# Peptides against a protein of PDB entry 2MBZ, part 28

Target 1, 143 residues: chain A of PDB entry 2MBZ
Amino acid sequence: GINLTPEEKFEVFGDFDPDQYEEEVRERWGNTDAYRQSKEKTASYTKEDWQRIQDEADELTRRFVALMDAGEPADSEGAMDAAEDHRQGIARNHYDCGYEMHTCLGEMYVSDERFTRNIDAAKPGLAAYMRDAILANAVRHTP

## One batch from the design tools (peptide; aimed at target 1 W29 H94)

Design b2_p21_4_s2 (made by RFdiffusion4, then SolubleMPNN; from b2_p21_4, 15 letters changed)
Fold by OpenDDE base, seed 5:
Structure b2_p21_4_s2 (fold): chain B 143 residues (1-143), chain A 21 residues (1-21)
Amino acid sequence: as target 1 above (143 residues)
Amino acid sequence: SIAFFHEMYMGGAAARLARRR
């Protein structure tokens, strides 16, 4: 799991306990390449690393919300650029994330209620907006 | 956070990708 003290975990993740999903994730996906890559990368993460990751996620959320508030289409250059940054962030922090994988993640955001609820807590419809931006970004980068 | 959810559901995404290929 995450190698932080209980106090550090609380400081980084707040009331959301990531360890509650450890057994389920391992049982369902422990043999996948993405899982192995993520576990390998995150094994060395410090509290500061985890905090940075959370900060990046929050910043991305704010960017998408701002785009929505401005009325920018999900296939706008701004939205697609945010999606690209999102993809690169996943690749850097967790596992290899090509455009096809990214589109799969986008679909999950709208099909898995746990994701939808969590994402849309920032703004209703955000999950769908992100999915559409991710798809548009993938299309523009696919020859 | 969004970033953490990627850690949690990475296997599901990979499985979906595999089914599409």
Scores: peptide ipSAE 0.104, ipTM 0.694, DockQ to the pose 0.045
OpenDDE base, seeds 1, 2, 3, 4: peptide ipSAE 0.084, 0.102, 0.095, 0.098; ipTM 0.697, 0.712, 0.690, 0.688; seeds 2, 3 fail the geometry check

Design b2_p21_4_s3 (made by RFdiffusion4, then SolubleMPNN; from b2_p21_4, 16 letters changed)
Fold by OpenDDE base, seed 1:
Structure b2_p21_4_s3 (fold): chain B 143 residues (1-143), chain A 21 residues (1-21)
Amino acid sequence: as target 1 above (143 residues)
Amino acid sequence: SIAFFHEAYYGGAAARIARRR
């Protein structure tokens, strides 16, 4: 799990404890390279690292919401750039994330109800918008 | 955002598994 004290976890994640799902995730995906990479990378993360990751995620969310509010298509340069930053952030902080993997994640955002609910909490339709942007970004990088 | 944390923290293999189903 995350090597933070309960107080530190609360400061970073609030009332949400990400470790509550660790057993389920391990059972379903524990034998994958992505899982192993994430566990290895994050094992050394400090409170400041986790806070940075949360801040980056919040900023990305705001970017996508702003694009949606502005009526920018999901295949716009702005939306695709946000998707690319998302992909690179995953790769840097968690596990190798190529364009194929990223598109799989995007599809999961709209096909898994739990993800959809969590993402759309910021704005209805955000999950679908992100999926479309992720796909568009992948296409432009693999023409 | 906590919305994307699970996928990132635990590894995105869930996406591949879901797609293959």
Scores: peptide ipSAE 0.196, ipTM 0.766, DockQ to the pose 0.053
OpenDDE base, seeds 2, 3, 4, 5: peptide ipSAE 0.179, 0.175, 0.189, 0.199; ipTM 0.759, 0.738, 0.744, 0.758; seeds 3, 5 fail the geometry check

Design b2_p21_5_s2 (made by RFdiffusion4, then SolubleMPNN; its pose is not in this set)
Fold by OpenDDE base, seed 4:
Order: structure tokens, then sequence, then C-alpha cells
Structure b2_p21_5_s2 (fold): chain B 143 residues (1-143), chain A 21 residues (1-21)
């Protein structure tokens, strides 16, 4: 799991503990390249690395919320650019994330109620908005 | 508000870190 003390985990993740899902994740995706790459990359991460990742994710959340509040459609340049930054963040921090992989993640955000509930805590409908932006971004980048 | 955003961010990070699907 994440190599942080309980106190450090609380500082970084708050009341959300990703390690609660470790067994399920291993059972479902333990044989995938994405899982392997993520384990290899994150094995060396410090508290500061995890905090940076959370800060990036938080910033992206705020950015999507701001787009929604402004009434920007999910296929706007602003929303698609936010989706692209999300994809690149995954690629940088966890595993190679092409546009097809990214659309699969977007679909998971709306199909798994655990993700939907947690994402929509920031703003109702955020998971669906992100999914739509991710899809639009993938479409514009598909040859 | 900050904690709510943190939870959403953590969920996104979990998805990125742990699930390709």
Amino acid sequence: as target 1 above (143 residues)
Amino acid sequence: MEEVRRRAAAAGAYAAATSPL
C-alpha cells in the first residue's frame, strides 16, 4: 500500500483511505500493465509526492467545478483541456494513459457509485461532466 | 469545502492509481 504513517495519510487524503481498496484492486487489476506501472512508480513516492498528486487532483477538481459553474459545456475547449491535463497527470504519476484508457476511466466515474459519490461530493454531476469532457478530448485527439 | 474537494481529488487519484477500467 501507500507507505505513509496514519498521520501522514490523514494529512494527505483526509478521511479517504485508498488502501481500503487495495485487495479489491489487486484482485480486479493486479495482472494489468497499468497496475504494474503504478506500483513501480508509487513505490518511491514520499509524502511530498503524494501531497503534490493530491494538490494536482484538487486543482483539477476546482477547475472542472469552475467550468460547470460558468456553464461551459463539457466539450468546450476549456473542459477538454482540463480533461487532457487529467490524462497527462495520470500518465506522469501512475501509468501510461492513452485516450482509450482515459475514456474507460471516465466511464468508471459514472458507473461505479463509489467513485460517483466521492467525486460528486465536490459538485453534483461532476463525475458525469468529467466523463463527457474526457470523451470529447479523446475524440478530438483520435486520428 | 476544502475537505469535500480533498475527498473528490482522492477519489480521482485512487482511480488513476489503481484502476485501468
Scores: peptide ipSAE 0.089, ipTM 0.725, DockQ to the pose 0.061
OpenDDE base, seeds 1, 2, 3, 5: peptide ipSAE 0.060, 0.058, 0.081, 0.057; ipTM 0.701, 0.714, 0.724, 0.683

Design b2_p21_5_s3 (made by RFdiffusion4, then SolubleMPNN; its pose is not in this set)
Fold by OpenDDE base, seed 5:
Structure b2_p21_5_s3 (fold): chain B 143 residues (1-143), chain A 21 residues (1-21)
Amino acid sequence: as target 1 above (143 residues)
Amino acid sequence: MEEVRRRAGAAGAYALATSPL
């Protein structure tokens, strides 16, 4: 699990406890390279590392919300660039994330209500917008 | 309070996204 005190976890994640999903994640993904890479990387993360990750996620969320509020389509250069930054953030912090994997994650954001609810807390329809931007970004990078 | 709620939502989304489910 995440090596933080209850107080530190609250400071970083608020009322969300990511460790509540540890068993489900292990059952669904425990034999994958992605799971192994994530466990190996995050095992050494400090509170400051987790805070940086959350700050990056918050900034990306604000960026997508701003694009939506401006009426930019999900296949705009701005939205696709935000999707690319999201992909690279996953790759840097957790596990290798190619365009196919990223597209699968995007579909999960709209098909699993837990993801949809958490993402759309920032803005209704954000999960769908992100999924569409992720797909568009994958298409433009597929030769 | 709103910030805590927002952070919980964003952290949850990202944590779930980065932990493949």
Scores: peptide ipSAE 0.072, ipTM 0.706, DockQ to the pose 0.069
OpenDDE base, seeds 1, 2, 3, 4: peptide ipSAE 0.071, 0.066, 0.070, 0.071; ipTM 0.704, 0.704, 0.717, 0.706

Design b2_p21_5_s4 (made by RFdiffusion4, then SolubleMPNN; its pose is not in this set)
Fold by OpenDDE base, seed 3:
Structure b2_p21_5_s4 (fold): chain B 143 residues (1-143), chain A 21 residues (1-21)
Amino acid sequence: as target 1 above (143 residues)
Amino acid sequence: MEEVRRRAAAAGYYAAATSPL
């Protein structure tokens, strides 16, 4: 799993324990290139690396929420740019994330209730907004 | 970090960890 002590994991992830999903992740995705890339890439991550990843995710969450509050449509330039940054963040931190992969992730956000619940904790409808922005961003980059 | 935001951010990690292809 994550190369951190239990205490470090708690400091970074709080009450959300990513290890609770390790078995499911392995069973569902263990044979994929993305999984292998992520395991290899993250094996050397420090507590500070994981904290930075969480901070980046929080920042993107705030950006999407702000866009929603401002009434910006999910296919606006601002929303699509946030989606692009999200995609690039995944690519930088975990695995190669093309636009097809990104749209699959976006769809998972709305089709898996666990993701929807976790994401919408920040703002109701955020998962759907992100999915729509991800799709719009993919479309503009793959015409 | 606010707990609600932390849970949302953690969902992003979970998404990355569960990657297809």
Scores: peptide ipSAE 0.061, ipTM 0.712, DockQ to the pose 0.055
OpenDDE base, seeds 1, 2, 4, 5: peptide ipSAE 0.057, 0.060, 0.059, 0.063; ipTM 0.713, 0.713, 0.712, 0.726; seed 5 fails the geometry check

Design b2_p21_6_s2 (made by RFdiffusion4, then SolubleMPNN; its pose is not in this set)
Fold by OpenDDE base, seed 1:
Structure b2_p21_6_s2 (fold): chain B 143 residues (1-143), chain A 21 residues (1-21)
Amino acid sequence: as target 1 above (143 residues)
Amino acid sequence: SLRARAAAGAAYALSLTIPRP
């Protein structure tokens, strides 16, 4: 799991504890390269590393929300660029994330109610918007 | 907003813990 004290975890994640999903993740994807890569990379992460990751996620969320508020389509250049940054962030911090993997993640955001609920807490429909932007970004990079 | 940021962090944390091939 995340190598932080309960206090540190609260400082970074608040009321949300990612470790609550450790068993499910292991059962479903424990034999995948993505799982192994993530465990290996994050094993050395400090509280500051996790905080940076959260800050990046917050910033990206703000970008998507701003695009939605402005009425920009999910296949706009701005939305696709935000999706690309999301993909690169996953690849940089956790596991190799190609466009196929990214589209699978996007679909999970709308098909798994746990993801949808958490994402849409920022703005209703955000998960669907992100999914659509992810798909559009994948298409433009894999014509 | 604080709610948006908290939700973003939680959503991202889920993405990080649950890889989907």
Scores: peptide ipSAE 0.096, ipTM 0.724, DockQ to the pose 0.071
OpenDDE base, seeds 2, 3, 4, 5: peptide ipSAE 0.091, 0.087, 0.088, 0.093; ipTM 0.722, 0.716, 0.721, 0.727

Design b2_p21_6_s3 (made by RFdiffusion4, then SolubleMPNN; its pose is not in this set)
Fold by OpenDDE base, seed 5:
Structure b2_p21_6_s3 (fold): chain B 143 residues (1-143), chain A 21 residues (1-21)
Amino acid sequence: as target 1 above (143 residues)
Amino acid sequence: SLRDSAAAFGAYALALTIPRP
């Protein structure tokens, strides 16, 4: 699990406790390379590391919301660039994330209500917008 | 605050790919 005290976990994640999903994740993906990579990387993360990850997520959320508010389509250069930064952030912090993997994650954001509810707390339709931007970015990078 | 959304984004550290329909 995440090596933080209860107080530190609250400071970083608030009411969301990632460790509540530990058993589900192990059952669903415990034998995958992505799971192994994530466990190996995050085992050494400090509170500051987790906070940086949350800050990056916050900034990306604001960026997507701003694009939506400006009326930029999900296949605009701005939206696709935001999706690319999202993909690279996953690769840097957790596990190798190619375009197919990223597309699957985007689909999960709209098909798993737990993700949809939490993402759309920032703006209704944000999860769908992200999914569409992720798909568009994957298409433009597929030769 | 965008904490809940940020936490959801970060949940990809645990949640992995699912097949597209």
Scores: peptide ipSAE 0.072, ipTM 0.735, DockQ to the pose 0.069
OpenDDE base, seeds 1, 2, 3, 4: peptide ipSAE 0.070, 0.072, 0.070, 0.075; ipTM 0.733, 0.734, 0.733, 0.736; seed 4 fails the geometry check

Design b2_p21_7 (made by RFdiffusion4)
Pose (drawn by RFdiffusion4):
Structure b2_p21_7 (pose): chain A 143 residues (1-143), chain P 21 residues (1-21)
Amino acid sequence: as target 1 above (143 residues)
Amino acid sequence: AAEAAAALRRAGGAMAFAAMF
């Protein structure tokens, strides 16, 4: 998958070692179909592809988190759009995490505090803010 | 600044890794 060195993972993922949990991930659910399509796509991903996502993800925090500061609701245009933005980003980056699928991630994220602590490293409650943004975004699209 | 950048990349790394689902 990532097949990176500890140094690269640092320069890329920062102080986050996902490889250690590589096989551990399927332990949680390990039952998804989209992961299958993703592994095929992440089969050759390099440090650039992985870094490209990080710099991209960093940008997600400032705007999302900045929205929180202004005190605007997550189902807001800017927030939901930020959610739609997240969808296409993580979808085109692995296979195409559809809307319904993108939501599965939103709540299954709140369950494991490991993810939240690593995700919230930017700010607490961001996971909840995004889920609703993604959930609402999926609604305005859902028929 | 370097510590904040590492923290942001950690947050993003977790996202990127989780998105494999």

Design b2_p21_7_s1 (made by RFdiffusion4, then SolubleMPNN; from b2_p21_7, 13 letters changed)
Fold by OpenDDE base, seed 4:
Structure b2_p21_7_s1 (fold): chain B 143 residues (1-143), chain A 21 residues (1-21)
Amino acid sequence: as target 1 above (143 residues)
Amino acid sequence: MEEEERRRRRAAGALAFLSLL
């Protein structure tokens, strides 16, 4: 789990407790390189590291919402750049995230209702918009 | 405004961790 006190967890994540999903994540991903890499990377994370990760995620969410509010297509340069930053953020903070993995994550965002509800809490349709931007970004970077 | 911001933060923060599901 996350090596933070309950108080620190609350300060960083608020009402969201990622540890509540630890068993499910282990069951679904426990034998993957992604899971191993994430555990290895995050084992040394401080509260400040987790806060930075949350801040980065918040900023990215705001960018996508702003793009949607502006009426920018999910395959716009701005949306694809946000998707690329999302992919790179996952790669830096958690595990190697290629374009195939990223597209799989995007599909999960719209196929798993828990993800959809959580993402769309920022803006209805955000999960679908992100999925589409992720796909477009993957296409433009595929040789 | 504060509730919406808190809701946006919860949604955004979950993405990195939810990527492991």
Scores: peptide ipSAE 0.110, ipTM 0.718, DockQ to the pose 0.499
OpenDDE base, seeds 1, 2, 3, 5: peptide ipSAE 0.105, 0.105, 0.104, 0.108; ipTM 0.718, 0.710, 0.709, 0.724; seeds 2, 3 fail the geometry check

Design b2_p21_7_s3 (made by RFdiffusion4, then SolubleMPNN; from b2_p21_7, 13 letters changed)
Fold by OpenDDE base, seed 1:
Structure b2_p21_7_s3 (fold): chain B 143 residues (1-143), chain A 21 residues (1-21)
Amino acid sequence: as target 1 above (143 residues)
Amino acid sequence: EEEELRRRRRAAGALAFLSLL
């Protein structure tokens, strides 16, 4: 699990505890390279590391919301660039995330109500917008 | 508005970005 005290976890994640999904994650992805890479990388993370990751996620959320509010389509350069930054953030912080994997994650964001609810807390329809931007970004980078 | 978005994102946690891992 995340190597933080309960107080530190609360400071970074609020009422959300990522460790509540540990068993489900192990069951679904425990034998994947992504799971192993994530466990190896995050094992050494400090509170400051997790806070940085949260800050990056917050910034990305703001970018997507701003794009939606501006009426930019999900396949705009701005939206696709935000999706690319999301992919790269996953790659830096957790596991190697190719465009195929990223597309699968995008689909999960709209098919798993837990993800949808969490993402749409920032803005209704954000999960769908992100999924569409992720797909568009993958398409433009596919030879 | 930005502060509210950060608060909502923080309260929702890092689930979306962590990809459940």
Scores: peptide ipSAE 0.120, ipTM 0.742, DockQ to the pose 0.365
OpenDDE base, seeds 2, 3, 4, 5: peptide ipSAE 0.118, 0.108, 0.108, 0.112; ipTM 0.713, 0.713, 0.717, 0.723

Design b2_p21_8 (made by RFdiffusion4)
Pose (drawn by RFdiffusion4):
Structure b2_p21_8 (pose): chain A 143 residues (1-143), chain P 21 residues (1-21)
Amino acid sequence: as target 1 above (143 residues)
Amino acid sequence: SAEERKAAGALAFAAAFALPP
């Protein structure tokens, strides 16, 4: 998958070692179909592809988190759009985490506080803010 | 920042490999 060195993972993922949990991830659910399509796509991903996503993800925080500061609701245009923006980002980055699928991530993320702590490292409650943004975004698209 | 990088790393990895059904 990532097949990176500890140094690269640092320069890329920062102080986050996902490889250690590589096989551990499937232990949680390990029952998804989309993971199958993703492994095929992440089969050759390099540090650049991985770093490209990070720099991209960092940008997600400032705007999302900045929306929180202004005190605007997550189902807001800017927030939901930010959610739609997240969808295409993570989808085109692995296979195509559809809307319904993108939502599965939103709540199955609140369950494991490991993700939240690593994700909230930017700010607490961001996971909840995004889920609703993604959930609402999926609704305005859902028939 | 380091914290933002760690958060972004978690997101990218989770999107790639932590995929529920």

Design b2_p21_8_s1 (made by RFdiffusion4, then SolubleMPNN; from b2_p21_8 with A2R E3A E4D K6R A15S)
Fold by OpenDDE base, seed 4:
Structure b2_p21_8_s1 (fold): chain B 143 residues (1-143), chain A 21 residues (1-21)
Amino acid sequence: as target 1 above (143 residues)
Amino acid sequence: SRADRRAAGALAFASAFALPP
């Protein structure tokens, strides 16, 4: 789990409690390379590291919202670049994230209502927009 | 906003919930 005090967890994550998903994540993905890589990387993370991850996610959220507000298509260069940055962030912070893996994550955003409602709290339709941008970015990088 | 932080949190940890079959 995340090695932070309850106070630190509140400061970093606020209303989103990642610990409530720990058991499900372990049961579903505990035997995968991605899970092992993530556990290895995050084992050394400090409060500042987790805060940085939250900040990156916040910046990405705001970036996609801004693209939507500007009327940019999800397959625009701007949206695809944001998706690429998202993919690279996953690779940096958690595990090797290829384009196929990223597409699977995008599909989860719209197929798992828990993620959909949390993501769309920032802006209705954000999860679908991100999924489409992720898919477009994957397509443009597929040989 | 609080809603933005919730969304950011969801995105930050969503990477652990979907993997290729």
Scores: peptide ipSAE 0.286, ipTM 0.838, DockQ to the pose 0.535
OpenDDE base, seeds 1, 2, 3, 5: peptide ipSAE 0.228, 0.233, 0.242, 0.284; ipTM 0.811, 0.809, 0.815, 0.846

Design b2_p21_8_s2 (made by RFdiffusion4, then SolubleMPNN; from b2_p21_8, 7 letters changed)
Fold by OpenDDE base, seed 3:
Structure b2_p21_8_s2 (fold): chain B 143 residues (1-143), chain A 21 residues (1-21)
Amino acid sequence: as target 1 above (143 residues)
Amino acid sequence: SRALKRAAGALAAASAFALPP
């Protein structure tokens, strides 16, 4: 799991506790390569590493919200670039994330209401916007 | 904001814990 003290966890994640989902994650995906890769990578992460990941996620969220506020379509170059950065962030920090994997994640964001609620806390419809941008980005990168 | 922080946390957690369905 996340090897931070309770104080460090609060400093990085605030009221959000990712450990609440550890059992479900193990039950659903414990036998996948993505799960194993994530556990291996994150086992050595420091508070600073987790903070960096959080900062990247924050920036991406703000970026998508700004695109939505500007009325940019989810298949705009800006939205697709944000989706690409999201994909690359997952690949860098957690597990190999190809375009097919990314589209599956995008679909989960809109099909699992827990994800939808959490994501849409930043802006209503953000999860759907991200899903659409992820799909568009995958399409443009498919030969 | 609190809402943004929670959403950002969800995105971070999604990267770490949101695996393919």
Scores: peptide ipSAE 0.081, ipTM 0.731, DockQ to the pose 0.606
OpenDDE base, seeds 1, 2, 4, 5: peptide ipSAE 0.073, 0.079, 0.075, 0.077; ipTM 0.734, 0.736, 0.734, 0.738

Design b2_p21_8_s3 (made by RFdiffusion4, then SolubleMPNN; from b2_p21_8, 6 letters changed)
Fold by OpenDDE base, seed 5:
Structure b2_p21_8_s3 (fold): chain B 143 residues (1-143), chain A 21 residues (1-21)
Amino acid sequence: as target 1 above (143 residues)
Amino acid sequence: SRANRRAAGALAFASAFDLPP
């Protein structure tokens, strides 16, 4: 699990408790390369590392919300660049994330109510906007 | 904001703690 005290976990994750899903994640994905990579990388993460990850997620959320508020389409350069930064962040922090994997994650954001509800708390329709931007970014990078 | 934290948590969960089928 995450090597933080209960207080530190609350400071970093707030109401989201990643340890609540540890058993489910292991049962579903324990034999995948992505799971292995994520566990190996995060095993050494400090509170500061986890906080940086949360800060990056916060910034990305604000960036997408700003794009939506400005009326930028999900296939705009700005939205696709935000999607690319998201993909690269996953690759840097957790596991190798190609464009196909990223597209699958985008679809999960709109098909799994747990993700849709949490993402759309920032702005209604944000999950769908992110999914569309992720897809557009994948298309422009597919030779 | 609180809304951003919740959204960030969802993204972190997707990237770090869950995978699509």
Scores: peptide ipSAE 0.071, ipTM 0.742, DockQ to the pose 0.582
OpenDDE base, seeds 1, 2, 3, 4: peptide ipSAE 0.058, 0.060, 0.064, 0.052; ipTM 0.734, 0.738, 0.733, 0.730

Design b2_p21_8_s4 (made by RFdiffusion4, then SolubleMPNN; from b2_p21_8 with A2R E4L K6R A15S)
Fold by OpenDDE base, seed 5:
Structure b2_p21_8_s4 (fold): chain B 143 residues (1-143), chain A 21 residues (1-21)
Amino acid sequence: as target 1 above (143 residues)
Amino acid sequence: SRELRRAAGALAFASAFALPP
C-alpha cells in the first residue's frame, strides 16, 4: 500500500481515499505486469513523491480544461500533446504505457461511471475529451 | 478548486492503480 500516515494521505489526496479501492484493484489486476511495475516503483515513494504525482495530475487536468474552454478540438495538436504528456507521465511514475494501453485507459474514463463522475467534476465532458485526445494521439503515433 | 482536486485525484489513481480489463 501507500506508505503514508493517515494525516499525510489526507494532505495529499484530500477527500479521495485510494485505500478504499485497494482490494478491488488487487482482485482485478493483481496478476498483471503493469500492477507489479506500479507496486515496485511506488513502494519507495515518499509523501513528496505522491505530492508531485498529484501536482502533475492537477496540471494536466487544468491543461485539458483550458483546451476545452478555448474550443480546441480533442484531435488538435495541443490536445494530443497533452495526451502524450499524460502517457509519458504514467510511464515515468508507474508502468510501461504504450499507445494501446493508453487508449484502453482513456476508454475506461468514459465507460466506468465512477471515473466519469469524478473527472467531470472539473468540467462536464472532460473524460470524453481526454479519451478522444488519447485516441487521436495514439493514431498519429501509429504507423 | 475542490472539483479540480477531485478530478486530479481520480486521474492520479487511475494511472497508479486502475488498469484496463
Scores: peptide ipSAE 0.371, ipTM 0.875, DockQ to the pose 0.619
OpenDDE base, seeds 1, 2, 3, 4: peptide ipSAE 0.348, 0.231, 0.337, 0.364; ipTM 0.867, 0.823, 0.864, 0.869

## One batch from the design tools (peptide; aimed at target 1 I119)

Design b2_p22_1 (made by RFdiffusion4)
Pose (drawn by RFdiffusion4):
Structure b2_p22_1 (pose): chain A 143 residues (1-143), chain P 22 residues (1-22)
Amino acid sequence: as target 1 above (143 residues)
Amino acid sequence: SEEEALRRAAAALAFAAAFAAP
């Protein structure tokens, strides 16, 4: 998958070691179909592809988090769009985490506080803010 | 640092999307 050195993972993922939990991840659910399409895509991903996503993800925080500061609701245009923006980003980066699938991630993320702590490292409750943004975004699209 | 925290947050998202793909 990532097949990176500890140094690269640092320069890329920062102080986050996902490889250690590589096989551990399937322990949680390990039952998804989209993971299958993703492994095929992440089979050759390099540090650049991985870093490209990080710099991209950082940008997600400032705007999302900035929306929180202004005190605007997550189902807001800017917030939901930010959610639609997240979808295409993580979808085109692995296979195509559809809307319904993108939502599965939103709440399954609140369950394991390991993800939240690592994700909220930017700010607490961001996971909840995004889920609703993604959930609402999926609704305005859902037939 | 702040930059490291943001990077860690981004890393968790990217990793989760890649290896926890539903």

Design b2_p22_1_s1 (made by RFdiffusion4, then SolubleMPNN; from b2_p22_1, 7 letters changed)
Fold by OpenDDE base, seed 1:
Structure b2_p22_1_s1 (fold): chain B 143 residues (1-143), chain A 22 residues (1-22)
Amino acid sequence: as target 1 above (143 residues)
Amino acid sequence: SEAAARRRAAGALAFASAYLAP
């Protein structure tokens, strides 16, 4: 799990505790390379590292919301660039994330109601928009 | 603010997707 005190976790994540999903993650992906990579990388993370990751996620959310508000299609350069940054952020912080993996994550955003509800809290339809941008970005990089 | 709360919720989920779905 995340090596932070309850107080530190609250400071970084607020009323969200990623560790509440630890068992499910282990059951579903515990034998994957991605899981092992994530455990190895995050084992050394400090509070400041986790805060940086959250800040990056917040910035990405703002970018996607702004694109939606501007009426930019999910396959626009701006939306695909945001999706690419999302993919690269996962690669830097957690595990190798190719375009196929990223596409699978995007599909999860719209197929798992837990993700859909939480993402759409920022803006209705955000999960679907992100999924579509992720798909478009994958396509342009794998013609 | 309400807007900040919504952004935090979405950001946390974006993080969760990377953390929880390898």
Scores: peptide ipSAE 0.144, ipTM 0.730, DockQ to the pose 0.466
OpenDDE base, seeds 2, 3, 4, 5: peptide ipSAE 0.120, 0.130, 0.162, 0.118; ipTM 0.712, 0.733, 0.760, 0.718; seed 4 fails the geometry check

Design b2_p22_1_s2 (made by RFdiffusion4, then SolubleMPNN; from b2_p22_1, 7 letters changed)
Fold by OpenDDE base, seed 4:
Parts: structure tokens; sequence; C-alpha cells
Structure b2_p22_1_s2 (fold): chain B 143 residues (1-143), chain A 22 residues (1-22)
């Protein structure tokens, strides 16, 4: 699990507890390379590392919301660039994240209602918008 | 609040990054 004290976890994650999903994740993905890479990388993460990850996610959320508010299509260059930054962030922090993997994550945002509700809490339709941007970004980078 | 909602969304994104969907 996350290598933080209960107090640190609360300070970083607040109402969201990623550890509640640990069993499910292990059951579904425990034999994948991505899972192994993530466990290896995050094992040494400090509170500051996790906070940085949360801050990056918050910034990305704000970017997508701003794009939506501006009426930018999900396949706009701005939206696709935000999706690319998201993919690269995953690669830096957790595991090698190719475009196929990224599209799978995007699909999860809309197919797993838990993710949909959590993401759309910031703005209705955000999960679908992100999925579409992720897909568009993958397409433009996959000849 | 908007702040809590955004923080929750950020957590969801972090979760996706950390916990996969292959």
Amino acid sequence: as target 1 above (143 residues)
Amino acid sequence: SEERARKRAAGALAFASAYLAP
C-alpha cells in the first residue's frame, strides 16, 4: 500500500483513499508489468512525492475543465496536449504508459461508474471529455 | 465544495495512474 502514516494519507488524499482499492487492483492486475513497475517506483515515494502527484492531477483537471469551459473540442490540440501530459505523468510516476494503455485508462473513466462519478465531481462530462482527448491524442501519435 | 470536488477528481486520476486499467 501507500507508504504513509494515516495522518500523512489524510493530508495528501483527504476524502479519497486509494488503499481501499488495493485488493481489487491486485486481483485484477497483479500479474501485469505495469503493476510491478508501479509497486517498484512508488515503494520509495515520500509524502512530498504523493503530494506532487496529487498536485499534477489537480492541475490537469483544471486544464481540462478550462478547455471544456472555453468550448474547445476534445480532439483540439489543447485537449490532446493535456492528454499527452497526462500520459507522460503516468510514465514518470508509475509505469511505462503507451498510447494503447492510455486509451484503456480513458475507457475506464467512462466504463467504471466509480471513476466517472469521482471525475465528474469536478465538472459533469469531464470523464468523457478526457476519454475523448486521450483517444484523439493516441490516434494522432499512432500512424 | 468546488475545491473538494476537484481534489476528489485529482484523486481519481492519481488512482488511475497508480492502479491501471489494461
Scores: peptide ipSAE 0.279, ipTM 0.845, DockQ to the pose 0.617
OpenDDE base, seeds 1, 2, 3, 5: peptide ipSAE 0.165, 0.164, 0.161, 0.176; ipTM 0.775, 0.770, 0.774, 0.783

